# Ledger of designs, part 2: peptides against a protein of PDB entry 3LCN

Target 1, 96 residues: chain A of PDB entry 3LCN
Amino acid sequence: QYTENLKVIVAEKLAGIPNFNEDIKYVAEYIVLLIVNGGTVESVVDELASLFDSVSRDTLANVVQTAFFALEALQQGESAENIVSKIRMMNAQSLG

## One batch from the design tools (peptide; aimed at target 1 E29 L33 V36)

Design b1_p8_6_s2 (made by RFdiffusion4, then SolubleMPNN; from b1_p8_6, 3 letters changed)
Fold by OpenDDE base, seed 1:
Structure b1_p8_6_s2 (fold): chain B 96 residues (1-96), chain A 8 residues (1-8)
Amino acid sequence: as target 1 above (96 residues)
Amino acid sequence: MLPIPRPP
């Protein structure tokens, strides 16, 4: 039931990647599907790395770990809006 | 197009 909020959160994180030329919403949806289907940080990163060789493994790992932490935060009662705001702020800081 | 997730 946190799936839709998680998609929005992951999309916000992906939007912070410079020169990312994939469909952000589509990739976010795929990441969430992998997670809810029992994926781990390692297995999801491995899958994404095999598909997107133009993005570093470290960058992918950062995105995936953010997704897992966001899911836990949602389950603990933090709002999706608050999580998105924090990610947006982090994206702005990473630009430099 | 992305592949369908594999079952766990």
Scores: peptide ipSAE 0.080, ipTM 0.760, DockQ to the pose 0.153
OpenDDE base, seeds 2, 3, 4, 5: peptide ipSAE 0.062, 0.071, 0.072, 0.061; ipTM 0.751, 0.755, 0.754, 0.751

Design b1_p8_6_s3 (made by RFdiffusion4, then SolubleMPNN; from b1_p8_6 with P1K V4I)
Fold by OpenDDE base, seed 3:
Structure b1_p8_6_s3 (fold): chain B 96 residues (1-96), chain A 8 residues (1-8)
Amino acid sequence: as target 1 above (96 residues)
Amino acid sequence: KLPIPKPP
């Protein structure tokens, strides 16, 4: 399993959310935990939406989908460092 | 503390 790398990747994605007032590392850990326990995009988004009403459902869906795509990329042989770099660039391109 | 999902 790519659990530890996925936590780092998800944390990088969460760091791009403006005015996100939560513990990034803790939320990333929780998302990965849900995924490795059989969560789907829909079920994980539903869970997060019930906990964080200050973040739009679309934003949460974007984070969760990124996590699933990253997991597939890791399985295909892409390095965690490369995935993190791409996410960081995408974060920088977003409006503040 | 966030809820803990059931193990698979």
Scores: peptide ipSAE 0.045, ipTM 0.710, DockQ to the pose 0.151
OpenDDE base, seeds 1, 2, 4, 5: peptide ipSAE 0.045, 0.045, 0.045, 0.044; ipTM 0.712, 0.709, 0.707, 0.719

Design b1_p8_6_s4 (made by RFdiffusion4, then SolubleMPNN; from b1_p8_6 with P1L V4I)
Fold by OpenDDE base, seed 5:
Structure b1_p8_6_s4 (fold): chain B 96 residues (1-96), chain A 8 residues (1-8)
Amino acid sequence: as target 1 above (96 residues)
Amino acid sequence: LLPIPKPP
């Protein structure tokens, strides 16, 4: 299912944030829930920014944009595995 | 605990 795959994808993206000291799975679930309840990039970023002031708004925006693009990719037939792999490589490159 | 909206 797309929502479950999206949770995994968003979790992978969150795992790339340095010093992010939250339950990644829990936050990923929350982001996906906001999206499926009609959230926009702007509204979801606003919500996350109000909750996680230790993370920059730009970083949160990057996570949310990734989620929306990943959802579109899933709907167009790309595998969750491929999307996760791409994100993992991006995380490694930014943290390496 | 996050303020979670209504389930879809």
Scores: peptide ipSAE 0.058, ipTM 0.742, DockQ to the pose 0.213
OpenDDE base, seeds 1, 2, 3, 4: peptide ipSAE 0.057, 0.057, 0.057, 0.058; ipTM 0.740, 0.735, 0.737, 0.738

Design b1_p8_7 (made by RFdiffusion4)
Pose (drawn by RFdiffusion4):
Structure b1_p8_7 (pose): chain A 96 residues (1-96), chain P 8 residues (1-8)
Amino acid sequence: as target 1 above (96 residues)
Amino acid sequence: PLPIKKPP
């Protein structure tokens, strides 16, 4: 199963949103559950937009799309640690 | 489907 790994990956992505003052672990769990229950990028983004009005649609879509891409990479055998490392790099915008 | 748990 990839659910526990995907939650950690989504939480790392959420940590990169500036001034996102929410409980990251619960938001990540919510996103992962919506995806596991058959959600699409659109349906998950729409659910998140009603909950988090301060965050632009493009930012939310970016988080959700990352969750779908990460689930595919996990199914393709990429380690969760490597995926988290790429997200940290994207969040920091640095190769360092 | 699994129960949906909304964030606080």

Design b1_p8_7_s1 (made by RFdiffusion4, then SolubleMPNN; from b1_p8_7, 3 letters changed)
Fold by OpenDDE base, seed 5:
Structure b1_p8_7_s1 (fold): chain B 96 residues (1-96), chain A 8 residues (1-8)
Amino acid sequence: as target 1 above (96 residues)
Amino acid sequence: MLEIVKPP
């Protein structure tokens, strides 16, 4: 299972969003729940967009895509720490 | 926001 590591990774990504007013840990848990229960990038983005109007759909899509890439990386044996470090670098560059 | 309910 990669769910706990994925929650940490998604939370790191969410933490890079400016003016994000939701509970980061809670939203990260929800995203991971949707993914592990068979969600696709499209369906998860649609769900989040229907629930949150404080962040753009494009930003949500960026978060969700990152989550799927991270899950693939975990499955390939990359450490959560390495993935978090990469996300931290991405956060410093831009979101969108 | 919807309440997160974990599967059994």
Scores: peptide ipSAE 0.027, ipTM 0.639, DockQ to the pose 0.155
OpenDDE base, seeds 1, 2, 3, 4: peptide ipSAE 0.025, 0.023, 0.022, 0.025; ipTM 0.641, 0.604, 0.609, 0.639

Design b1_p8_7_s2 (made by RFdiffusion4, then SolubleMPNN; from b1_p8_7 with P1M K5V)
Fold by OpenDDE base, seed 1:
Structure b1_p8_7_s2 (fold): chain B 96 residues (1-96), chain A 8 residues (1-8)
Amino acid sequence: as target 1 above (96 residues)
Amino acid sequence: MLPIVKPP
């Protein structure tokens, strides 16, 4: 029931990656699909790393961990809008 | 291109 919000959240996180040339919406959808299908941080990172050579494993791990934490936050009652806002601020900080 | 997998 949180999958659609999670897709939006993950997309915001991906948008903070410089020079990321993939379809952000499509990648976000795939990450969420893997998570709700029983993926772990390690297994999802492994999958993404096998697909994207231009993005570091550490960067991918950061994205995936953010997704898991966001899902927990949604389940605990935090709004998707608040989570997106936090990620947007973090993205801006990483650009400095 | 991402692989197509069945949604849960």
Scores: peptide ipSAE 0.041, ipTM 0.712, DockQ to the pose 0.132
OpenDDE base, seeds 2, 3, 4, 5: peptide ipSAE 0.040, 0.040, 0.040, 0.040; ipTM 0.708, 0.708, 0.712, 0.712

Design b1_p8_7_s3 (made by RFdiffusion4, then SolubleMPNN; from b1_p8_7, 3 letters changed)
Fold by OpenDDE base, seed 2:
Structure b1_p8_7_s3 (fold): chain B 96 residues (1-96), chain A 8 residues (1-8)
Amino acid sequence: as target 1 above (96 residues)
Amino acid sequence: MLPIVRPP
C-alpha cells in the first residue's frame, strides 16, 4: 500500500523538475525500489547522480528527501492525496 | 523547500 502511494508521490515531485527528460514513472519506481530495499538518502542520491548527470545533485537530494518524508507521513496516517496536493503546490511555486 | 510534514 505505501509502496504504490509513494510511487505516485515521487512521480509528482519529479514532474516539477524543469527540463527533466527521463521517464518519470520509471525513475519514480526505481527511487521507491531503492528506498524499500534499505536505501538511505545519501545512498539513493549517489545512485541517481551516477545515472542522471543532467540533473543537479541538489535537485536529486530534494527529490529523495521528499520521498523519505512522504513515506513517514504515510506511515503516520496522512493520505497520499494530501501529500500529492502539497507537492503540486510546491511545484507550481518553483515553476513560477 | 518545505518538507512533507505529518499532521500535528
Scores: peptide ipSAE 0.045, ipTM 0.667, DockQ to the pose 0.028
OpenDDE base, seeds 1, 3, 4, 5: peptide ipSAE 0.039, 0.037, 0.038, 0.038; ipTM 0.685, 0.681, 0.686, 0.668

Design b1_p8_7_s4 (made by RFdiffusion4, then SolubleMPNN; from b1_p8_7, 3 letters changed)
Fold by OpenDDE base, seed 2:
Structure b1_p8_7_s4 (fold): chain B 96 residues (1-96), chain A 8 residues (1-8)
Amino acid sequence: as target 1 above (96 residues)
Amino acid sequence: MLEIKLPP
């Protein structure tokens, strides 16, 4: 149940990255796959950094950390829509 | 590594 919502949430976070050259949906799906299969923040960041060089490690870490916090929020009963809205606001601030 | 949290 959380997997599909988390994909949407992670995709929203990725959409806020300027000059992102990778397919957002693909990367979001892969991040969620790694997380639900037991990945940690560190291991997921390491994997992504090994695959993609168009985005800094720090930016990747920011995305992955957001994903883990979002998963926790979902598990605590927060709606995906509310989480997406928060991320959208953060994206707007980052681009400003 | 950066520290980030979702807004409350």
Scores: peptide ipSAE 0.058, ipTM 0.682, DockQ to the pose 0.032
OpenDDE base, seeds 1, 3, 4, 5: peptide ipSAE 0.055, 0.051, 0.055, 0.057; ipTM 0.677, 0.678, 0.677, 0.682

Design b1_p8_8 (made by RFdiffusion4)
Pose (drawn by RFdiffusion4):
Structure b1_p8_8 (pose): chain A 96 residues (1-96), chain P 8 residues (1-8)
Amino acid sequence: as target 1 above (96 residues)
Amino acid sequence: THISLPSL
C-alpha cells in the first residue's frame, strides 16, 4: 500500500505553502483519503477550495497534482524518500 | 480549519 507514504509526501508539499497556517498532517490525510476514495484533480481541488479560501486555486491544484504524480511514481517503484527529496528541492527552489 | 475526515 502507498497510503502512508503518500501522506508524508503530501505533508512535505503543504509545508512549502507560505503563510499556510493549518494542521498539515490532517490536511494531508484529507487529501489522500479523497484520492483513495476515487477523487479527481478537480473534485479534490474543489473540496479544498471551499475549506481553504485564502489559498489560490492554482496553488491548491499544484498540491493535488503533486499527490497524483507521486502516487504514480510510487506505483512505478520510486522510493518515497526520493519523492520527498524532490519536493523539498521544489519548495526551497534550490539545488542545495 | 475544521476538517471532517471521510471514511473508506

Design b1_p8_8_s1 (made by RFdiffusion4, then SolubleMPNN; from b1_p8_8, 4 letters changed)
Fold by OpenDDE base, seed 1:
Structure b1_p8_8_s1 (fold): chain B 96 residues (1-96), chain A 8 residues (1-8)
Amino acid sequence: as target 1 above (96 residues)
Amino acid sequence: VKIELPEL
């Protein structure tokens, strides 16, 4: 169930990006796909950067890092609801 | 199209 929860979590993170013109659900699914198939932060960022030039590399790195930490949190027993709530609050704070 | 992923 980690896979589905991670997709939801990553989608929440992507939803906080202003002027993001990509399909959020699709990108979230793709990020999780890359992670479950052995991707690293660097390799996933490289892949996303090559596909979506409208988003900065730093922004992508922030999203991907969040995904990896969220996966670890899920595996350590934190609920998906708590993780989503934290991300939602962080999205609201990141207004710059 | 929905993509099914293996569980982690």
Scores: peptide ipSAE 0.055, ipTM 0.738, DockQ to the pose 0.144
OpenDDE base, seeds 2, 3, 4, 5: peptide ipSAE 0.048, 0.051, 0.048, 0.051; ipTM 0.729, 0.735, 0.728, 0.735

Design b1_p8_8_s2 (made by RFdiffusion4, then SolubleMPNN; from b1_p8_8, 4 letters changed; failed a check: a repeat of another design)
Amino acid sequence: VKIELPKL

Design b1_p8_8_s3 (made by RFdiffusion4, then SolubleMPNN; from b1_p8_8, 4 letters changed)
Fold by OpenDDE base, seed 1:
Structure b1_p8_8_s3 (fold): chain B 96 residues (1-96), chain A 8 residues (1-8)
Amino acid sequence: as target 1 above (96 residues)
Amino acid sequence: VEIELPEL
C-alpha cells in the first residue's frame, strides 16, 4: 500500500535530519496526509514551515521533494525497500 | 496521536 510505504519512506528521510526536534512519525504522517489530499511541494513546505520553525525551509523542501519523488517511484514499480535503502545511504552521506 | 490517512 502506497500510503503506508510512503510514511515509512518519509520517516527514514526525516531521521537523517540532525537536531530534529519534532516527532518523526507524526511529521511523516502529516506530510503524507497533505500529499494525498492534494498538496503541492510549495503548499506542504509552507504548512510545515509555519508549524516547525526549528527546521530550515530548505531542509523541509528537500524532505517534501523526496516524498513526491518516492511516491512517483512507488507508482512506477520501485520497491519501498529499495527507496528506503537509497534514502538511508543519502542520510549517511549528508553532513549538514 | 495516530492519523488515519486516505488510501492511495
Scores: peptide ipSAE 0.036, ipTM 0.642, DockQ to the pose 0.206
OpenDDE base, seeds 2, 3, 4, 5: peptide ipSAE 0.031, 0.042, 0.035, 0.035; ipTM 0.615, 0.640, 0.641, 0.639; seed 3 fails the geometry check

## One batch from the design tools (peptide; aimed at target 1 E29 Y30 L33 N37)

Design b1_p9_1 (made by RFdiffusion4)
Pose (drawn by RFdiffusion4):
Structure b1_p9_1 (pose): chain A 96 residues (1-96), chain P 9 residues (1-9)
Amino acid sequence: as target 1 above (96 residues)
Amino acid sequence: TLKERIAAL
C-alpha cells in the first residue's frame, strides 16, 4: 500500500505553501482519502477550494497534481524518500 | 469540521 507514504509526501508539499496556517497532517490525510476514494484532480481541487478560500486555485491544483504524480511514481517503484527530496527542492527553489 | 469530513470518508 502507498497510502501512508502518500500522506507524508502531501504533507511535505503543503509545508511549502506560504502563510498556509492549517493542520498539515489532517489536510494531507483528507487529500489522500479523497484520491483513494476515486477523486479526480478537479473534484479534489473543488473540495479543497471550498475549505481553503485564501489559497488560489492554481496553488491547490498544484498540490493535488503532485499527489497524483507521486502515487504514480510510488507504483513505479520510486522510494517515498526520493519523492520527498524532490518536493523539498521544489519548495525551497534551490539545488542545495 | 475537517475531522468530521475525514471520519465520514

Design b1_p9_1_s1 (made by RFdiffusion4, then SolubleMPNN; from b1_p9_1, 5 letters changed)
Fold by OpenDDE base, seed 4:
Structure b1_p9_1_s1 (fold): chain B 96 residues (1-96), chain A 9 residues (1-9)
Amino acid sequence: as target 1 above (96 residues)
Amino acid sequence: SLKDKIESL
């Protein structure tokens, strides 16, 4: 029900990672797939860390936790557009 | 590629 919106949200979060040269849409889809198939923050971070050794575990954990928070927000009625806007602003304010 | 990495898991 929320998977398509969650993919967009996660993609926006990934876009804030400097020097991340993977297909952002594809990675976002994979993260959402792991979550909807019962993944936890820990298990999803472990999976991503095995794939992306150039990205810190803290950065990956931040992405994954954002996904879980976004899912909760969607379920509580917050619009995907609002969530994306918040993430975009955070990305813009972030130091590399 | 990421696809190749995922398929190798």
Scores: peptide ipSAE 0.035, ipTM 0.649, DockQ to the pose 0.230
OpenDDE base, seeds 1, 2, 3, 5: peptide ipSAE 0.022, 0.023, 0.033, 0.035; ipTM 0.592, 0.597, 0.632, 0.645

Design b1_p9_1_s2 (made by RFdiffusion4, then SolubleMPNN; from b1_p9_1, 4 letters changed)
Fold by OpenDDE base, seed 3:
Structure b1_p9_1_s2 (fold): chain B 96 residues (1-96), chain A 9 residues (1-9)
Amino acid sequence: as target 1 above (96 residues)
Amino acid sequence: SLKDKIASL
């Protein structure tokens, strides 16, 4: 389904985190796994926070929320390429 | 805001 596209999107979001010491592909895969298995924003953030204390909870929440909105966009017909492009621009602009 | 940026997706 949207699983592979969502992995790419989440990975792009993670790539914008400064001083991120974890494997981006691994973390993106894990986030998507949690989401497709019924995770909520809160439950996924809680899980990630318990595993990766080097990243702030707010940063994790930002990533997870992006993933959920991206999934909705995919379901509504937005292309993965467009979503990735927008995230790249957001990463370049830092905080908004 | 993040919400506004993401809403533009």
Scores: peptide ipSAE 0.041, ipTM 0.655, DockQ to the pose 0.029
OpenDDE base, seeds 1, 2, 4, 5: peptide ipSAE 0.035, 0.034, 0.032, 0.033; ipTM 0.650, 0.656, 0.655, 0.659

Design b1_p9_1_s3 (made by RFdiffusion4, then SolubleMPNN; from b1_p9_1, 6 letters changed)
Fold by OpenDDE base, seed 3:
Structure b1_p9_1_s3 (fold): chain B 96 residues (1-96), chain A 9 residues (1-9)
Amino acid sequence: as target 1 above (96 residues)
Amino acid sequence: SLEDKIKEL
């Protein structure tokens, strides 16, 4: 259903992280994989933290929570395009 | 909205 859209959304969120040195597409794909296979915010964050020490746990939690919020938004009828636009705006604000 | 929820973090 929302797998491909969620990958794009999560990738957009990851793109806003300063000094992020991991492959964005790979991490986004892995996050979505964990979520669709029954992961929770806590379990997904734990998995990511064990694999990627270049990003703080708080930052990872922010990304994962955004993914779950985005999934809810998609299920409620919001378009992927609108969600991506919102995240892009938030990324820009974080840099400013 | 999604933005509102994210801002609450």
Scores: peptide ipSAE 0.057, ipTM 0.687, DockQ to the pose 0.028
OpenDDE base, seeds 1, 2, 4, 5: peptide ipSAE 0.044, 0.039, 0.048, 0.040; ipTM 0.676, 0.666, 0.669, 0.662; seeds 2, 5 fail the geometry check

Design b1_p9_1_s4 (made by RFdiffusion4, then SolubleMPNN; from b1_p9_1, 6 letters changed)
Fold by OpenDDE base, seed 3:
Parts: sequence; structure tokens; C-alpha cells
Structure b1_p9_1_s4 (fold): chain B 96 residues (1-96), chain A 9 residues (1-9)
Amino acid sequence: as target 1 above (96 residues)
Amino acid sequence: SLEDKIKSL
């Protein structure tokens, strides 16, 4: 079970989005909830897009795909801390 | 790696 680690990872990804107007913790928790309840990339993006019009569908898709990649990495034995660090570095690079 | 996969998007 990777629920709590995935919430932290998704929150880190959301924190890198410029001008993001939604509650990061709430959105991260909701994404993880949808994934653990059998959501696919497409179905989760569709749900998020219907709820949040302040962010583009492409941005949402990027976040959701990152979550699925992170879940795969966790299952393969990569630590949550390492994944968070990678995302944080990528966020910093995108802001530069 | 995760980073490689993310960058491929």
C-alpha cells in the first residue's frame, strides 16, 4: 500500500505548477483516491477536468501520468524520498 | 528511471 507516499509525491508535483489556484493537499488526496479505486489516466484526467477549470487538461494529464509513473517506481523499490527529490528538481528546472 | 519517463511526456 503506497497511498500516503503517493499523496506526498503528487503534492510535490502540483506545487510546481505556476498560478495553481486549487488546494494542493485536497487535489493530491483526490487523485490518489481515484487511482486506488481503479481509475485510469484517462478517467482520472476527465474527472479532474470536470472539477477544476483553472488548470489546462494537458497540465492535469502531466500530473496524473506522473502519479502513475511514481506508483510504478514505488512498486519497483524506489523510495518515496528519492521520487520526491526528483520531482522537486524538475519543478525547479521548469521555473528557471 | 521515473525522471526519464516524466521527461518523455
Scores: peptide ipSAE 0.064, ipTM 0.702, DockQ to the pose 0.028
OpenDDE base, seeds 1, 2, 4, 5: peptide ipSAE 0.022, 0.050, 0.054, 0.058; ipTM 0.617, 0.688, 0.694, 0.693; seeds 2, 4 fail the geometry check

Design b1_p9_2 (made by RFdiffusion4)
Pose (drawn by RFdiffusion4):
Structure b1_p9_2 (pose): chain A 96 residues (1-96), chain P 9 residues (1-9)
Amino acid sequence: as target 1 above (96 residues)
Amino acid sequence: SLKEKIAAL
């Protein structure tokens, strides 16, 4: 199963949203559950937009799309640690 | 609330 790994991956992505004052672990769990229960990028983004009105739609779509891409990479055998490392790099905008 | 939505799912 990839659910536990996907939660950690989504939480790392959420940590990169500036001034996102929310309980990251619960938001990540909510996103992962919506995807596991058959959600699409659109349906998950729409659900998140009603909950988090301060965050732009494009930012939310970016988080959800990352979750779908990461699930595919996990199914393709990429380690969760490597995926988290790429997200950290994207969040920091640095090769360092 | 968010926790209620999670419990519903």

Design b1_p9_2_s1 (made by RFdiffusion4, then SolubleMPNN; from b1_p9_2 with A7E A8K)
Fold by OpenDDE base, seed 3:
Structure b1_p9_2_s1 (fold): chain B 96 residues (1-96), chain A 9 residues (1-9)
Amino acid sequence: as target 1 above (96 residues)
Amino acid sequence: SLKEKIEKL
């Protein structure tokens, strides 16, 4: 399965959020856990929004949607390294 | 921390 790679990918996405004062690895792990246990974009965003009031709902939605797209990309054969590189470039532009 | 926040739910 793709859970470990997805954790790395989500962590990279979270690292782009300015002033995010949480354990990135732990948050990424939690997001992936929610997804693999049947979470949807909506339900995962709702969960995260209830936990983090310092991050906008739009930013959270962007993170979660990225996770789902990344999962699909992994399933289609794209490498985790390539996905991470794309996210890193997007982070350099702007987030939040 | 996230852990603390989850524990409060």
Scores: peptide ipSAE 0.057, ipTM 0.693, DockQ to the pose 0.180
OpenDDE base, seeds 1, 2, 4, 5: peptide ipSAE 0.057, 0.055, 0.056, 0.046; ipTM 0.690, 0.692, 0.690, 0.682

Design b1_p9_2_s2 (made by RFdiffusion4, then SolubleMPNN; from b1_p9_2, 4 letters changed)
Fold by OpenDDE base, seed 5:
Structure b1_p9_2_s2 (fold): chain B 96 residues (1-96), chain A 9 residues (1-9)
Amino acid sequence: as target 1 above (96 residues)
Amino acid sequence: SLLDKIKEL
């Protein structure tokens, strides 16, 4: 139910990665696919790290964790637009 | 931290 919105959200997160060499839409779709098929943060990160060497494992972990929390937010009734806005703000800020 | 920000979603 939330897959399409989650793809948009994950794409927004990926858009914040400098020098990202992969197709954002493709990677976002793949992340969501792995999550909805029962992936965990660790297993999804492992999969992505094995496929995409242009991004560090830590960066991938940040993306995947964001996806999981975004999914929870969607399930709790938060709008995709609001989540995207939050991620956009995070992308523009120093990470703590 | 990044994690704290993410949890705000």
Scores: peptide ipSAE 0.042, ipTM 0.634, DockQ to the pose 0.029
OpenDDE base, seeds 1, 2, 3, 4: peptide ipSAE 0.040, 0.035, 0.036, 0.037; ipTM 0.656, 0.642, 0.653, 0.631; seed 1 fails the geometry check

Design b1_p9_2_s3 (made by RFdiffusion4, then SolubleMPNN; from b1_p9_2, 4 letters changed; failed a check: a repeat of another design)
Amino acid sequence: SLEDKIKEL

Design b1_p9_3 (made by RFdiffusion4; failed a check: a repeat of another design)
Pose (drawn by RFdiffusion4):
Structure b1_p9_3 (pose): chain A 96 residues (1-96), chain P 9 residues (1-9)
Amino acid sequence: as target 1 above (96 residues)
Amino acid sequence: TLKERIAAL
């Protein structure tokens, strides 16, 4: 199963949203559950937009799309640690 | 609340 890994990956992505003052672990869990229950990028983004009105739609879509891409990479055998490392790099905008 | 939505799912 990939659910526990995907939660950690989504939480790392959420940590990169500036001034996102929410409980990251619960938001990540909510996103992962919506995906596991058959959500699409659109349906998950729409659900998040009603909950988090301060965050732009493009930012939310970016988080959800990352979750779908990461689930595919996990199914393709990429380690969760490597995926998290790429997200940290994207969040920091640095190769360092 | 968010926890209630999670429990519903």

Design b1_p9_3_s1 (made by RFdiffusion4, then SolubleMPNN; from b1_p9_3, 6 letters changed)
Fold by OpenDDE base, seed 3:
Structure b1_p9_3_s1 (fold): chain B 96 residues (1-96), chain A 9 residues (1-9)
Amino acid sequence: as target 1 above (96 residues)
Amino acid sequence: SLEDKIKEL
């Protein structure tokens, strides 16, 4: 259903992280994989933290929570395009 | 909205 859209959304969120040195597409794909296979915010964050020490746990939690919020938004009828636009705006604000 | 929820973090 929302797998491909969620990958794009999560990738957009990851793109806003300063000094992020991991492959964005790979991490986004892995996050979505964990979520669709029954992961929770806590379990997904734990998995990511064990694999990627270049990003703080708080930052990872922010990304994962955004993914779950985005999934809810998609299920409620919001378009992927609108969600991506919102995240892009938030990324820009974080840099400013 | 999604933005509102994210801002609450």
Scores: peptide ipSAE 0.057, ipTM 0.687, DockQ to the pose 0.028
OpenDDE base, seeds 1, 2, 4, 5: peptide ipSAE 0.044, 0.039, 0.048, 0.040; ipTM 0.676, 0.666, 0.669, 0.662; seeds 2, 5 fail the geometry check

Design b1_p9_3_s2 (made by RFdiffusion4, then SolubleMPNN; from b1_p9_3, 4 letters changed)
Fold by OpenDDE base, seed 5:
Structure b1_p9_3_s2 (fold): chain B 96 residues (1-96), chain A 9 residues (1-9)
Amino acid sequence: as target 1 above (96 residues)
Amino acid sequence: SLKDKIAEL
């Protein structure tokens, strides 16, 4: 479905985090897996926060929220490329 | 909001 596109989108969001010490592809994949398996924003953030100390909870929440909103956008017919472009612009401004 | 940013731009 949207799994592969969502991985790309989440990876773009993660790329905006300064001094991120984790593998972006791995974390993006993990976030998508958690979401696909019924995770909520809260539960996914809790999981990520327990695993990654280098990123604040607020930053993680921002990433996860982006993933959920991106998934909704994909379902509404938005292309992955357009969503990535939007996230790239957001990264250039600030997280959130 | 983040949702609006993703949906509207």
Scores: peptide ipSAE 0.043, ipTM 0.673, DockQ to the pose 0.028
OpenDDE base, seeds 1, 2, 3, 4: peptide ipSAE 0.037, 0.042, 0.035, 0.035; ipTM 0.663, 0.671, 0.668, 0.659

Design b1_p9_3_s3 (made by RFdiffusion4, then SolubleMPNN; from b1_p9_3, 5 letters changed)
Fold by OpenDDE base, seed 3:
Structure b1_p9_3_s3 (fold): chain B 96 residues (1-96), chain A 9 residues (1-9)
Amino acid sequence: as target 1 above (96 residues)
Amino acid sequence: SLEEKIKEL
């Protein structure tokens, strides 16, 4: 039930990665798919690292961990809009 | 908070 919101959140996180050459929507969808089908931080990172070499493993791990934190926040009642706003601000600060 | 957790990544 959090799938669509989580996709939006993960996409926002991916949008903060400079020179990211992959389709953001596709990658976000794939990450969420792996998570809802029982993936762990480790297994999802391993999968992504095997498929995408344009970004570092550490960057991928940062994205995946953010997704799991976001999922927990959603389950605790935080709105998707609020989570997206926080990530957007952090992306801007990281690039600045 | 989520923000604090993310900042620590």
Scores: peptide ipSAE 0.045, ipTM 0.676, DockQ to the pose 0.028
OpenDDE base, seeds 1, 2, 4, 5: peptide ipSAE 0.036, 0.036, 0.039, 0.037; ipTM 0.670, 0.664, 0.678, 0.666; seed 5 fails the geometry check

Design b1_p9_3_s4 (made by RFdiffusion4, then SolubleMPNN; from b1_p9_3, 5 letters changed)
Fold by OpenDDE base, seed 2:
Structure b1_p9_3_s4 (fold): chain B 96 residues (1-96), chain A 9 residues (1-9)
Amino acid sequence: as target 1 above (96 residues)
Amino acid sequence: SLKDKIKEL
């Protein structure tokens, strides 16, 4: 299963959001839970937007899309460490 | 795309 690695990856992505006031570990866990239970980008974004109003819908969509792409990368054999490193570099530059 | 950016790094 990729759930634990995906939680770490999503947490890294969330850590790049400026002025993010929510618990990163909690939100990352919830995103992964929604994805593994059949959520789509749209449905997961809708759920998150209903719970957290401090983050824009576009930012949430960016996080969720990253999670789906990361999951695909994991399934294709890329290590979680490599994916985290890529996201960390992106965080240092800009979201998107 | 975001997917391309992730794979390019």
Scores: peptide ipSAE 0.032, ipTM 0.639, DockQ to the pose 0.027
OpenDDE base, seeds 1, 3, 4, 5: peptide ipSAE 0.030, 0.031, 0.031, 0.032; ipTM 0.643, 0.641, 0.629, 0.631; seed 5 fails the geometry check

